# Peptides against a protein of PDB entry 5CWW, part 108

Target 1, 194 residues: chain A of PDB entry 5CWW
Amino acid sequence: VPKLQGPFDFDLNPEDEQDDEVELKDIYVIGEKPRVADLMRGEEEELEMMKEDQHNGLSLNIICLLSTSGQVKICLDIDGVEAQWLPPRSKNKRLFAPPPEPPSLLTFQTFDTLKPAEVTPDGWPMFSEDATSPYSFYVTHPAGITYISLTPWVFRLESELQSDSEAGTEFRIDLLAKGQGSERDRIFTQTRTQ

## One batch from the design tools (peptide; made by RFdiffusion4, then SolubleMPNN)

Design b2_p26_1_s2
Fold by OpenDDE base, seed 1:
Parts: structure tokens; sequence; C-alpha cells
Structure b2_p26_1_s2 (fold): chain B 194 residues (1-194), chain A 26 residues (1-26)
């Protein structure tokens, strides 16, 4: 039986979150991609194919959270949370090791997909995948559809994670953090028929 | 991997310094 993981602690969570923004409606997980170094231990032929597929995915799990208000929180699993299984019900009451510290996620970005006037108490925003990119998705709401892409920063972050050079890493990471982050584009707005 | 850990720590520190707020729509 899989062990229930959570609740998660959110490191660097925004302090200006409102009460309606904490009520979650949906979760979207982007699983980590294998590191190039891990793939290089395989057959040489896979190396040539990987050079052409320039956009190796992020070697970190990404957890996206969606609130009732249409707020999206992008979190990174920097600790490498692994799937845990319940120990087999062997009756040996092993001394309860202190409960492991709850897994923590690093909050990378938090943004709204709905305007204040579009937020409704009965709103049901949902995630949907983009078949063309593992790092892009949609947030659908009766008021409209928003396209989200993590590609602007994911590639840069992965490049730093895979870099053999320490030179300039701090500077580039600072620029990444200060950047605009995820792309957010409203692709459809439901016109209120007057 | 100590190098990866350094990158992640740098990211954490960078984000901590920024104390990013919710990016709201008008």
Amino acid sequence: as target 1 above (194 residues)
Amino acid sequence: DPKRQRVLEALKKALEKLKKKVERLE
C-alpha cells in the first residue's frame, strides 16, 4: 500500500496569500526527467539522439497547485521526495521512529489566472495538459482558459543543474529567480452575453 | 551530487531574497 505523503510544507510561500487562495481544487505534477549524466551510462547511440533533443526536461519534480480563485502555485521538489510504501504489516511494532520531517516543496512562483471580477464562489478551475509540451499546460475556468508554460525558466535551471562549471552559477541563478518566470497567456475569455 | 545541491541552495537563497508576492491580474 502506498504511503500517503503530505501535507507538504511550502518553503518560501508568499506572505500575501488570501483565504480563498489557500483552498486547493487541483494538482498537476510534472515528473522529473533523467539527468544526462545518468543516461550517458547507457549505449553511445542514445547520446547522439539526446544531443538533438536539446530540451532535456528538468531533473526535478514540479508540483503545480490550483486554488478555487484560479491561483497557481509552482513548486519544486528540491529534496527529491521518493514514493514511500507502507511497511508490510509485520506486527513487530518497531519503535516509532520520530515521524520524518514532512516533505518540503520550494515555492518558485505564485500567480493568478483569473481577474478579481472573474472569481466566483462556485468556480471550478482545472488543469489540463498540453500534448505538445510536458512543461506547458492550461488552466480552464468558466470565465476563460489560460495557457501556462514553464519553458522560460525550466531549461535555464536544468542547464545550471547539469553544468560542470561553478563559474557564474550564482549570478545566473539570481537572474533566473528575478526573471518573469512562467509564461501566462489568456487564450480565451468567455464573453458575458449581456 | 554536491554540485546540484549548491545550485539548489543558490536558488533557494535567491528566491528568499526576493520574497516574491502573488502575481495578480488586474
Scores: peptide ipSAE 0.595, ipTM 0.947, DockQ to the pose 0.879; fails the geometry check
Fold by OpenDDE base, seed 5:
Structure b2_p26_1_s2 (fold): chain B 194 residues (1-194), chain A 26 residues (1-26)
Amino acid sequence: as target 1 above (194 residues)
Amino acid sequence: DPKRQRVLEALKKALEKLKKKVERLE
């Protein structure tokens, strides 16, 4: 039987989040891509096919969270949350195992997809995938559709994760963190038919 | 992998220093 995972703790949440912005409505998970080192253990033929795709994947799970207000939170699974199964009911109820600490996610970025005037109590924002890229997706809402892409930072982060050199890593990571982050573009706005 | 861990710790530290706010729309 699969074990229910969560709740998750969020590290480095923005301090200016409002109450309506924390109510989650949807989740979009981008699974990790295999690491180059893991691929090298496979057959040479499989390595050649994946070499082209290796440049565009992150070796971390990305968890995107969407609130009722249309706020998106991009989180990184640094700890590597794996599927957990309930231990077989061994008769020895070790009653006193302290509850495992909830897994934590690292908040990378938090941004709105709706203007304050577009937020409604009955709003139902939803994620939808982009068939052209695993690191791009849409947020749909009655007020409009927003395109989101993680590509501006994912490649750079993966490059650092795969780097054999520590030289300049701190500097490049600092630049990555300070950068614009995810791309966010409103591609459609519903005109209020007055 | 200690190298990966160092990168991730650097990222965490960088983000902590920034104390990022919600990026709101005008």
Scores: peptide ipSAE 0.596, ipTM 0.947, DockQ to the pose 0.853
Fold by OpenDDE base, seed 4:
Structure b2_p26_1_s2 (fold): chain B 194 residues (1-194), chain A 26 residues (1-26)
Amino acid sequence: as target 1 above (194 residues)
Amino acid sequence: DPKRQRVLEALKKALEKLKKKVERLE
């Protein structure tokens, strides 16, 4: 039986988050893509095709969280959270192993998809996938639909993760972190029929 | 992979320095 994982701790969570912004309504997980180097241990011919596909994904799990207020939190699984299975019911309940430290996620970016005036107590924002890209998705709310793409930084991050060159890595990562991050575009706004 | 770990640590450090705030809409 799969073990329910969580709650997760969020490393580098924004300090300015409000109480209504932390109530989660939905989760969207983008699974890691296999590392090209790990795949290449076998077939040389797949190496050239995969080099073209080096742009196909991030070798880290991405956890997207959506609050009632329409706030999106993009988190990276740096530690590699593995699927945990419930230990077989061994009867000896005695050793209260200290609860394993909750897995931590690295907060990469946090942004709103709704304006303050669009936030409603009965609002139910939801994630939906983009069939054209695993690193793009939509946030749907009664007030509107927002397109989100992680591609701008995911590509650069993966490039650094796969790079054999240590030269300039710190600088490029600093630039990546300082960059605009995820693309956010409101594609539909519900007109209040007065 | 120690190289990969260095990249991830660099990212963590970079984000720590920035202390990013919520990107709100007006």
Scores: peptide ipSAE 0.596, ipTM 0.947, DockQ to the pose 0.875
Fold by OpenDDE base, seed 2:
Structure b2_p26_1_s2 (fold): chain B 194 residues (1-194), chain A 26 residues (1-26)
Amino acid sequence: as target 1 above (194 residues)
Amino acid sequence: DPKRQRVLEALKKALEKLKKKVERLE
């Protein structure tokens, strides 16, 4: 039986996050891609697939969270949270070990997809995948549809994770962090029929 | 992998220094 995981702690959560922005409506998970170094130990077929994929995905899990207000939080699983299984019911009363510290996610970016005037109490924003890219998705709401793409930074981050050179890494990571981050484009807005 | 950890620590430090706010729409 799979073990339920959570709650998660969010490292570097925005300081200006409001209480209504914490209520989650949907979660979108982008699974990690295998590392090139790990594939070098694998079968030749896997190596050829990675060479052809010029756009190697990120070797980290990405957790996207969507609030009731249409706020998206992009988190990175830097600790490598693995699927856990419930231990078999051993009859022995194991002493109450303090619960292990919950796993943490690194908050990379937090942004709204709705204007304040578009937020409604009965609004139900949802994620939907982009069939053409694993690192792009949509946020749908009665007020409109927003396209999100993580591609502007994912490739650069993966490049640093795979780099054997430490030279300039700190500078490039600093630029990555200071950059605009994820692409966010409203592709459809519902016209309010007056 | 210590190299990966260094990159991730650098990212964490960079983000921490920025103290990013919610990117709101007006």
Scores: peptide ipSAE 0.594, ipTM 0.947, DockQ to the pose 0.867

Design b2_p26_2_s1 (from b2_p26_2, 8 letters changed)
Fold by OpenDDE base, seed 5:
Structure b2_p26_2_s1 (fold): chain B 194 residues (1-194), chain A 26 residues (1-26)
Amino acid sequence: as target 1 above (194 residues)
Amino acid sequence: DEKRKKVLEALKKALEKLNRKVERLE
């Protein structure tokens, strides 16, 4: 039987989030790409085909959360949350195992896709995939459609994760964190039919 | 993987130093 996972704790959550912004409506998960080291254990022929795709992936799961207000939270699964199965009921109910600490997600970025005037109580924002990129997606709302891309930082983060040298890592990570983060582009706005 | 752990800790520290705010639209 699959074990229910969650609740998740959000590390480094924004301090200025409002109550209406924390109500989640949708989740979009971008699965981790295999690490180069893990691929090297596979057949050589599959390695050549995946080498081109490896440069564009992140070896971490990304969890995108969407609130009722159209706020997007980009989280990184640093701990590597895997599917957990309930251990077979071995008769020895060790009754007193402390509940495992809930897994934590690292909040990388939080941003709005709607203007305050576009937020409605009955609004239902939703994620949709971009078939052209695994690290791009759309947020659809009655007020408009926003394109989101994680590509500006994903490659750089993966490069640091795969680097053999620690030299300059802290500096480059600092630049990554202070950078623009995810791309956000409103591609469609519903004109109020007066 | 100790190196990955170090990178992720560096990321966490870098993010902790930032004024974490929601990026609003006008």
Scores: peptide ipSAE 0.604, ipTM 0.947, DockQ to the pose 0.857; fails the geometry check
Fold by OpenDDE base, seed 3:
Structure b2_p26_2_s1 (fold): chain B 194 residues (1-194), chain A 26 residues (1-26)
Amino acid sequence: as target 1 above (194 residues)
Amino acid sequence: DEKRKKVLEALKKALEKLNRKVERLE
């Protein structure tokens, strides 16, 4: 029997998150891509060509959360949440292993897609995929459509994860964290026909 | 695996140093 997983804890959640922004309406998951090293376990010659493909996906799961207010939270699955099965009912009173620490997600970025005046009680924001990129998506709301791209940081993060050198990693990661993060662009705004 | 772990720990530390706030629209 599959074990129900969750709730997830969020590490480094923003301190200024409001109660109305916590109500989740949608989830968008970007699954991890296999590591280049795992793909190349047989074809050494193609390793050099795959390093040049800017489209090497992140070897981490990305979980995007959308609130009723149109707030997006981008989380990284650092722990690698694996499917857990209920332990077989072994009769032996195995000492209650300390409750496994709940799986945690690392909050990378949190941002609004709606202005305060656009937030309505009946508003229902939703994720929609971008067929052209696995790391880009849209947030649709009656007030408008926002394009989101994770590409600005995903590529850099994966590059560090795949790097054979530890030299300068801390510095480059610090720059990545201090950067603008995800691209956010309102591509459509519904004109209120007054 | 150890190297990846170090990168991820560095990321966590870098994010922890930042006062992470919701990026609001005005």
Scores: peptide ipSAE 0.605, ipTM 0.947, DockQ to the pose 0.874; fails the geometry check
Fold by OpenDDE base, seed 2:
Structure b2_p26_2_s1 (fold): chain B 194 residues (1-194), chain A 26 residues (1-26)
Amino acid sequence: as target 1 above (194 residues)
Amino acid sequence: DEKRKKVLEALKKALEKLNRKVERLE
């Protein structure tokens, strides 16, 4: 039986996050791609496919969270959370080990997809995938549709994770962190029929 | 992988130095 995972702790949450922004409506998970170095141990055919895909995906799981207010939180699984199984019911009363510390996710970016005037108590924002890219998706809401792409930083981060050189890594990571982060574009706005 | 760990630690440190705020719409 699969073990229920969670709650998760969020490292580096925004300091100005409000209580109403914590209520989640949807989750979108982007699974990690295998590292090129790990593929070198596999079949040659898989290696050729990944070399041709100039856009090698991130070798980290990405967890996107969507609040009732249309706020998106982009989190990175830096600890490598794996699927856990419930231990077999051994009859032995194992002493209450303190609950293991919940896994932590690194909050990379948090942004709104709705203007304050568009937020409604009955609003139901949802994620939808982009069939053309695993690192792009949409947030749909009755007020409009927002396109989100993680591609601006995902490629750069993966490049650092795969780089053999430590030279300049800290500088490039600093630039990545200070950058604009994810692309966010409102592609459709519902006109209120007066 | 020690290098991977270093990159992730650098990222965490870089993000920690930033005054992290919600990017709101006007």
Scores: peptide ipSAE 0.603, ipTM 0.947, DockQ to the pose 0.859; fails the geometry check
Fold by OpenDDE base, seed 4:
Structure b2_p26_2_s1 (fold): chain B 194 residues (1-194), chain A 26 residues (1-26)
Amino acid sequence: as target 1 above (194 residues)
Amino acid sequence: DEKRKKVLEALKKALEKLNRKVERLE
C-alpha cells in the first residue's frame, strides 16, 4: 500500500502569501525525465529520439500546487522524493521513531491565475494537462482558463544540470532565477452577463 | 552527481536572494 506522503515543507515560500492562498485544492506533478547521461549507458536509439525532442525534460520532479484563490506554486523536488511504501505491519509497536523530517520542496515561483475580483469562496480551480507538452498545463476556474508553461526556465535549468562546464554556472543560474519564470496566459475569461 | 548538486545549491542560493513575492494579477 502506498504511504501517503506529506505534509511537505516549502523552502523559500513567498513571505507575502496570504492565509486564503494557502488552502490547496489541486496538485499537478510533472515527473522527472531520465538524465541523458544515464541513458547513454543504454540504447543509443533512445538517445537520438531524446535529442530530437529539443525540449529534454527536466531531470527533477516538479510539483505544482493550486490554491482555492487560484494561486499556483511551482516547486522543485531537489532531494528526490521517492515513493514510500507502508512498512509491513510488523506487530511490534516499535517506539514511534520521530516522524521523518517532512520532505522539503524548493519553491521556484508563485503566481496568481485569478484577479482578486474573480476569487470566490465556491470557486474550485483545477489543473488539466496539455497533451502537447508535459511542461505545460491549464488552470480551470469558473471565471476563466489560464495556460501555464514551464518550458522557458525548465530548458535552461536542465541545460545547467547536464552541463559539464562549471564555468559561469552560478551566473547563469542567477539569471535564470531572476528571469520571468513560467509563462502565464489567460486564454478564456467568463464574462459575467449581468 | 557533484556537478548537479552544485547547480542545485546555486539555484537555492539564487532564489534565497530574491525574496520572492507572489506574482499577483491586477
Scores: peptide ipSAE 0.604, ipTM 0.947, DockQ to the pose 0.866; fails the geometry check

Design b2_p26_4_s1 (from b2_p26_4, 9 letters changed)
Fold by OpenDDE base, seed 5:
Structure b2_p26_4_s1 (fold): chain B 194 residues (1-194), chain A 26 residues (1-26)
Amino acid sequence: as target 1 above (194 residues)
Amino acid sequence: KRQQVLDALKKALEKHRESRIDRTAP
């Protein structure tokens, strides 16, 4: 029987936003790409085809959260939440291990996709995938469509995660955190017929 | 190594928390 996972704790939420204040409307998950080291344990033939695609992935799950106001929160699963199965009913009264701490999500970036004037009670934003890129997606709303791409930082972060050198890592990560982060472009705006 | 990167990332994101929030809509 699969174990229900969650709740998740959110690290580094906006100071002005309590988790309870943001009404979530949609969730978009980008699954982690397998790490090269994990693939090296597989058959040689699978290794060659996967090498080309590996350079463009992140070895962390990305969880995108969308609020009713069009706020997007990009979170990283730093704990590596895997599918958990209920432990087999051991007949032995093993001492109740303390419940595992809930997995934490690291908030990488938070941004708005809607202007305050575009937010309506009956309008709801939704995620939609980009079939051409696993790290790009759209936020669709009656007011407009916003393109989002995580590609500007995903590659750099993965490069650090796969690096054998600790030299300069802190500096490069600091630069990554200072950067603009995700690309965000409004590709369509609904013309309000006056 | 991986954990060190993640720790550095957490620290950096905490340091730059305000700059990681964009209240402007495109």
Scores: peptide ipSAE 0.638, ipTM 0.960, DockQ to the pose 0.851; fails the geometry check
Fold by OpenDDE base, seed 4:
Structure b2_p26_4_s1 (fold): chain B 194 residues (1-194), chain A 26 residues (1-26)
Amino acid sequence: as target 1 above (194 residues)
Amino acid sequence: KRQQVLDALKKALEKHRESRIDRTAP
C-alpha cells in the first residue's frame, strides 16, 4: 500500500508568510530527469541521446504550489522524495520512534500571478501544463491566464549539477540566485465589462 | 560535487531570499 507522503517542510519560505496563512489550491509537479551518472551504465549510443535530453531537464523534482491569491511557489526536492510504501505489518511497531522528519522542499522562487484587485473569494487559480515544454505551464484564473517558464534557470542549474568543475560553482550559483528566475507573461486578461 | 552545488544553492537562496519574492503580477 502506498504511504501517504507529506506534509512537506518548506525551507526558505517568505518570512511574512505563516505556512498556515497560505491556502493552497493546486500543486504542479515536474518530475526529475535521470542523472547522467545513472545513465553512464548504459551503452555509448544511449549516452549521446541522453546528453541532448539532459540539456533540457533538471535532475531534481520541482514542486509548484499555487495559493488562492494566485501566488506561486517554485520548490525543489533536494532530498529526492522516493515513493514510500507502508511497511509490512511487522508487529514491532517501534511505537516511540520519533516521526521521520518530513522531506524538505527548497523554495527557489515565489511570485504572484494575480493583482490584488483580481483576487476574488470564489476565484480558483489552477495549473495547466504546456504540452510543448515540461518546464513551462500556465496559471488559469477567471481574471486571466499567466504563462510561466522555468527554462531560464533550470538549464543553468542542471549544468552546475552535472559539471565536473568545482571552480566558480559558488559564484555561478550566486548569480543564478540573483537572477530574475522564472519567466512570467500574462497572455490573457479578462476585462471586466462594467 | 552534486551536494556542493546544492549546498551552494541553499546558501545563495538564503542570502537572496527577499529578492526571490516578487509580489508584482504581470
Scores: peptide ipSAE 0.639, ipTM 0.960, DockQ to the pose 0.859; fails the geometry check
Fold by OpenDDE base, seed 2:
Structure b2_p26_4_s1 (fold): chain B 194 residues (1-194), chain A 26 residues (1-26)
Amino acid sequence: as target 1 above (194 residues)
Amino acid sequence: KRQQVLDALKKALEKHRESRIDRTAP
């Protein structure tokens, strides 16, 4: 039987955002890509195909959360949520192992996609995929459509995760965290015909 | 090595926490 892995703990949430204050409406998950080191143990043919795909994906799952207000939270699954199976019911009354600590999600970035004036009680934002890139997506709302791309930082983070050199890693990661992060562009705004 | 990168990332994101929140919509 598959193990239910929720709820998730969110690390580094904004201090001003009590988890209880953000009503989530949608979730978008970008699955991890295989690590190059793991591919080197597999068939050489798969490695050649990934060399052509210049976008070596992140070896971490990305979980995007969307609130009713159009706020997006980009989270990283650091613990690597793998499909877990319920341990076989051993007949022995083994003491309830403390519930496994919920997997921790690391909040990478939080941003708004809607202006306060665009937020309506009846308006619901939704995620939609970009067929051209696994690390790009849209937030659609009656007020408009926002394009989001994680590509500016995903590649850099994966490069650090795959690096054999520890030299300068802390500095490069600090620069990554200080940077703009995800690309965000409003591609469409609904003109209210007065 | 991977864990060290992740630990560094946690530390960096904590340090820059306020700058990782953008309350302006495009």
Scores: peptide ipSAE 0.638, ipTM 0.960, DockQ to the pose 0.858; fails the geometry check
Fold by OpenDDE base, seed 3:
Structure b2_p26_4_s1 (fold): chain B 194 residues (1-194), chain A 26 residues (1-26)
Amino acid sequence: as target 1 above (194 residues)
Amino acid sequence: KRQQVLDALKKALEKHRESRIDRTAP
């Protein structure tokens, strides 16, 4: 039986966001790409095929959260949450190991996709994948469709994670954190038929 | 090394926390 993972602790949440205030409607997960170092133990032939895919991916899971108001939160799984299975019912009362501390998600960016006037009680925003890019997706709502791309920062972050040089890392990471982050464009707006 | 990058990222994101929140919609 899969173990339910969570609740997650959100690091760097907005101070004004109480966990109870943000009603989540959808979750979109972008799985991590394998690290080159982890692949070096595999057969050389599998390495070559995966190298092309690795240069364009992040070696961290990305968890995107969507609220009822159309707010998107981009989180990074820095702890490497793996699928956990409930241990088989061993009759031995295993000493209640303290529940493992919930994994922490690092909030990278938070942004809105809907204007206040577009938010409706019956509105149901949803994520939709972009089949052309693993790091791009859409937020769909009756009011419109917003395109989101993580590519501007994903590449830079992965470059630092894979870099053998410590020189300038702190500076480049600071620039990454100062940057605009994800691309966000409204592609479609529903014309209110009067 | 990887952990150092992650620690630097945590620190930088904390420093720039308010700028990472955009309450405007395109």
Scores: peptide ipSAE 0.638, ipTM 0.960, DockQ to the pose 0.852; fails the geometry check

Design b2_p26_4_s2 (from b2_p26_4, 8 letters changed)
Fold by OpenDDE base, seed 3:
Structure b2_p26_4_s2 (fold): chain B 194 residues (1-194), chain A 26 residues (1-26)
Amino acid sequence: as target 1 above (194 residues)
Amino acid sequence: KRDEVLQALKKALKKHRESRIDRTAP
C-alpha cells in the first residue's frame, strides 16, 4: 500500500500565510531529471539519449500548488521525496518509530494569476500542461488563461547544482533569488459577454 | 557540494523572501 506522504512542511512561506488560509485546488508536479552522476552507472547508450534531456532539466522535483484565489506557489523538493510503501503488516508491534518528520518543501516563488475582481466562489482554477515544454504550464480559469514558464531560473539553478566550481556560487545563487523568477503572461482573457 | 548549493539557495531565498512574492496579476 502506498504510504500517504504529507503533510508537507513549507519552508519560507509568507509570514502572513497560515497553512489553514490557503485552500488548495490543484497540484502540478514536474519530476526531477536524473543526475548525470547517477546515469554513469548505466549502459553508455542510454546515457547519450538522456544527456540531451538533462541539460535542460532540474535535478529536483518541482511541486506547484494552486489556490482557489489563483495563487501559485512554486516549491522545490530538496529532500528528495521518494515513493514510500507501507511496510507489510508484520505482526510484531514495531516500536512506534516517531513518525518520520514530514519532508520539507522549499518555497521558491509565490505569485497571483487572477486579479481580485476575477476571483469567484465558483471559479475553479486548474493547471494544464504545456506539451511543448516540461517546465512550462498554464493556469486555466473561467476568467482567463495564464502561461507560466520556469525556464528562466531552472537552467541557472541546475547549472549551479552541476557546477564543479565553488567560486562565485553564493553570488550567483543570490542573484537567482533576487531575480524575477518564473515568466508569467496572461494569454487569454474572457470577454465578459454583457 | 550539492548540499552546499541547496543551503546557499535556502539562505538566499530566506533573505529575499518578500521579493519572491508577487501579489499582482498580469
Scores: peptide ipSAE 0.633, ipTM 0.959, DockQ to the pose 0.851; fails the geometry check
Fold by OpenDDE base, seed 1:
Structure b2_p26_4_s2 (fold): chain B 194 residues (1-194), chain A 26 residues (1-26)
Amino acid sequence: as target 1 above (194 residues)
Amino acid sequence: KRDEVLQALKKALKKHRESRIDRTAP
């Protein structure tokens, strides 16, 4: 049985937002793609088919959080939280291993998908997947649908994570952090029938 | 190297924290 991971510690949350103040309604997880170096240890035949897919993913888990107000928080699992299995019910391992440090999530970006006038007490935003891209998804709400794509920064971040060159890394990462980050487009707005 | 990139990312995101919050909806 997989162990529930959490609670998560959030690094770099907005100063004005204590984690306890944001009512979360939904979570969307984008699993990490295997690192090229880890794939090279496998059988050669699987390597050729995966070569095209290998360059298109992030080697970090992404955790997206959605609030009641339609705020999205994009978080990165920088610690590489491996799937923890519940220890087998062996009666005797009372080894008080210190509780593993809670996994730390790095807040990459925070943005709104709803205008203040669109937020309603009965209107709950939800995530939905994009079947065409693992790094794109929708936020659905009675007021409208917003398309989100992480593709603009995911590829750039992965290229740095896979780079053997230390030259210019700090500069390129600084540019990545200064950039707009995720694409966000309202694809549908519910027309209030007057 | 991976850890160095992640540390650089953490540092950069901390530096640009305010610009990584967009309170405008499309």
Scores: peptide ipSAE 0.633, ipTM 0.959, DockQ to the pose 0.851; fails the geometry check
Fold by OpenDDE base, seed 4:
Structure b2_p26_4_s2 (fold): chain B 194 residues (1-194), chain A 26 residues (1-26)
Amino acid sequence: as target 1 above (194 residues)
Amino acid sequence: KRDEVLQALKKALKKHRESRIDRTAP
């Protein structure tokens, strides 16, 4: 029987946000691309095709969270959430084993897609995929549609994860963290006809 | 090396936590 996974602990959430205060409405998951090291077991031709695909991907799962207010949190699954199965009913319930620590998600970026005036009690923001890119998506709301792309930082992060050079990694990662991060573009705004 | 990158990332994101929050909508 599959184990229900969650709740997740969010590392580096905004200090002003209590986890209980943000009502989540939708979740969008971008699955990890296979790591080059895991592909080295394949034939050279498979390796070349997969390298081209890897140049455009991240070897980490990305979990995007959308609140009722249109806030998006981009989280990274650093620990690698594996499918967990309920342990077979072995009678030795170690009754007092502390619950396993929930998987931790690293909050990479948090941003709004709606202006405060656009947030309505009946408004339901939702994720929608971009068929042209696995690292781009839309947030749809009655007030408007926002395009989001993770591509500006995903490639750079993956390059560091795959690099054999340790030289300058801390500096480049610091620059990545200082950067603007994800692209956001409002592609449609519903004008309130007064 | 992967772990080192991830640790560096955690450290950097912690350092720049406030700048990683954008309350402006496009």
Scores: peptide ipSAE 0.633, ipTM 0.959, DockQ to the pose 0.859; fails the geometry check
Fold by OpenDDE base, seed 2:
Structure b2_p26_4_s2 (fold): chain B 194 residues (1-194), chain A 26 residues (1-26)
Amino acid sequence: as target 1 above (194 residues)
Amino acid sequence: KRDEVLQALKKALKKHRESRIDRTAP
């Protein structure tokens, strides 16, 4: 039987945001790409295909959360949530192992896609994929459409995750965390015909 | 190594927490 892995624990949420205060409306998951080191153990043909795909994907799952207000939270699955199976019911009354700590999601970035004046009780934002890039997506709302791209930081983070050298990693990661992060662009705004 | 990168990332994101929140909409 598949193990249900929820709820998730969110690490590094904004201090002013209690988890209970953000009403989530949608979730968008970007699945991890295989690590190059793992591909080197596989067939050479798969390695050649990934060399052409200049966008080596992140070897971490990305979980994007969308609130009713159009706030997006970009989270990283650090623990690597794999499909877990319930252990076979061993007949022995083994003491309730403390419930496994819920998988921790690391909050990478939080940003708004709607202005306060655009937020309406009847308006619901939704995620939609970009068919041209696995690390780009849209937030659609009656007020407008916002393009989001994770590409500016995903490649850099993956480069650090794949690096054999620890030299300068802390510094480069600090720069990555300090940087602008995700690209965000409002590509369409609904003109209210007065 | 991977774990060290992730720990460094966690530390850096904690340090820069406020700058990782953008309450302005485009």
Scores: peptide ipSAE 0.633, ipTM 0.959, DockQ to the pose 0.854; fails the geometry check

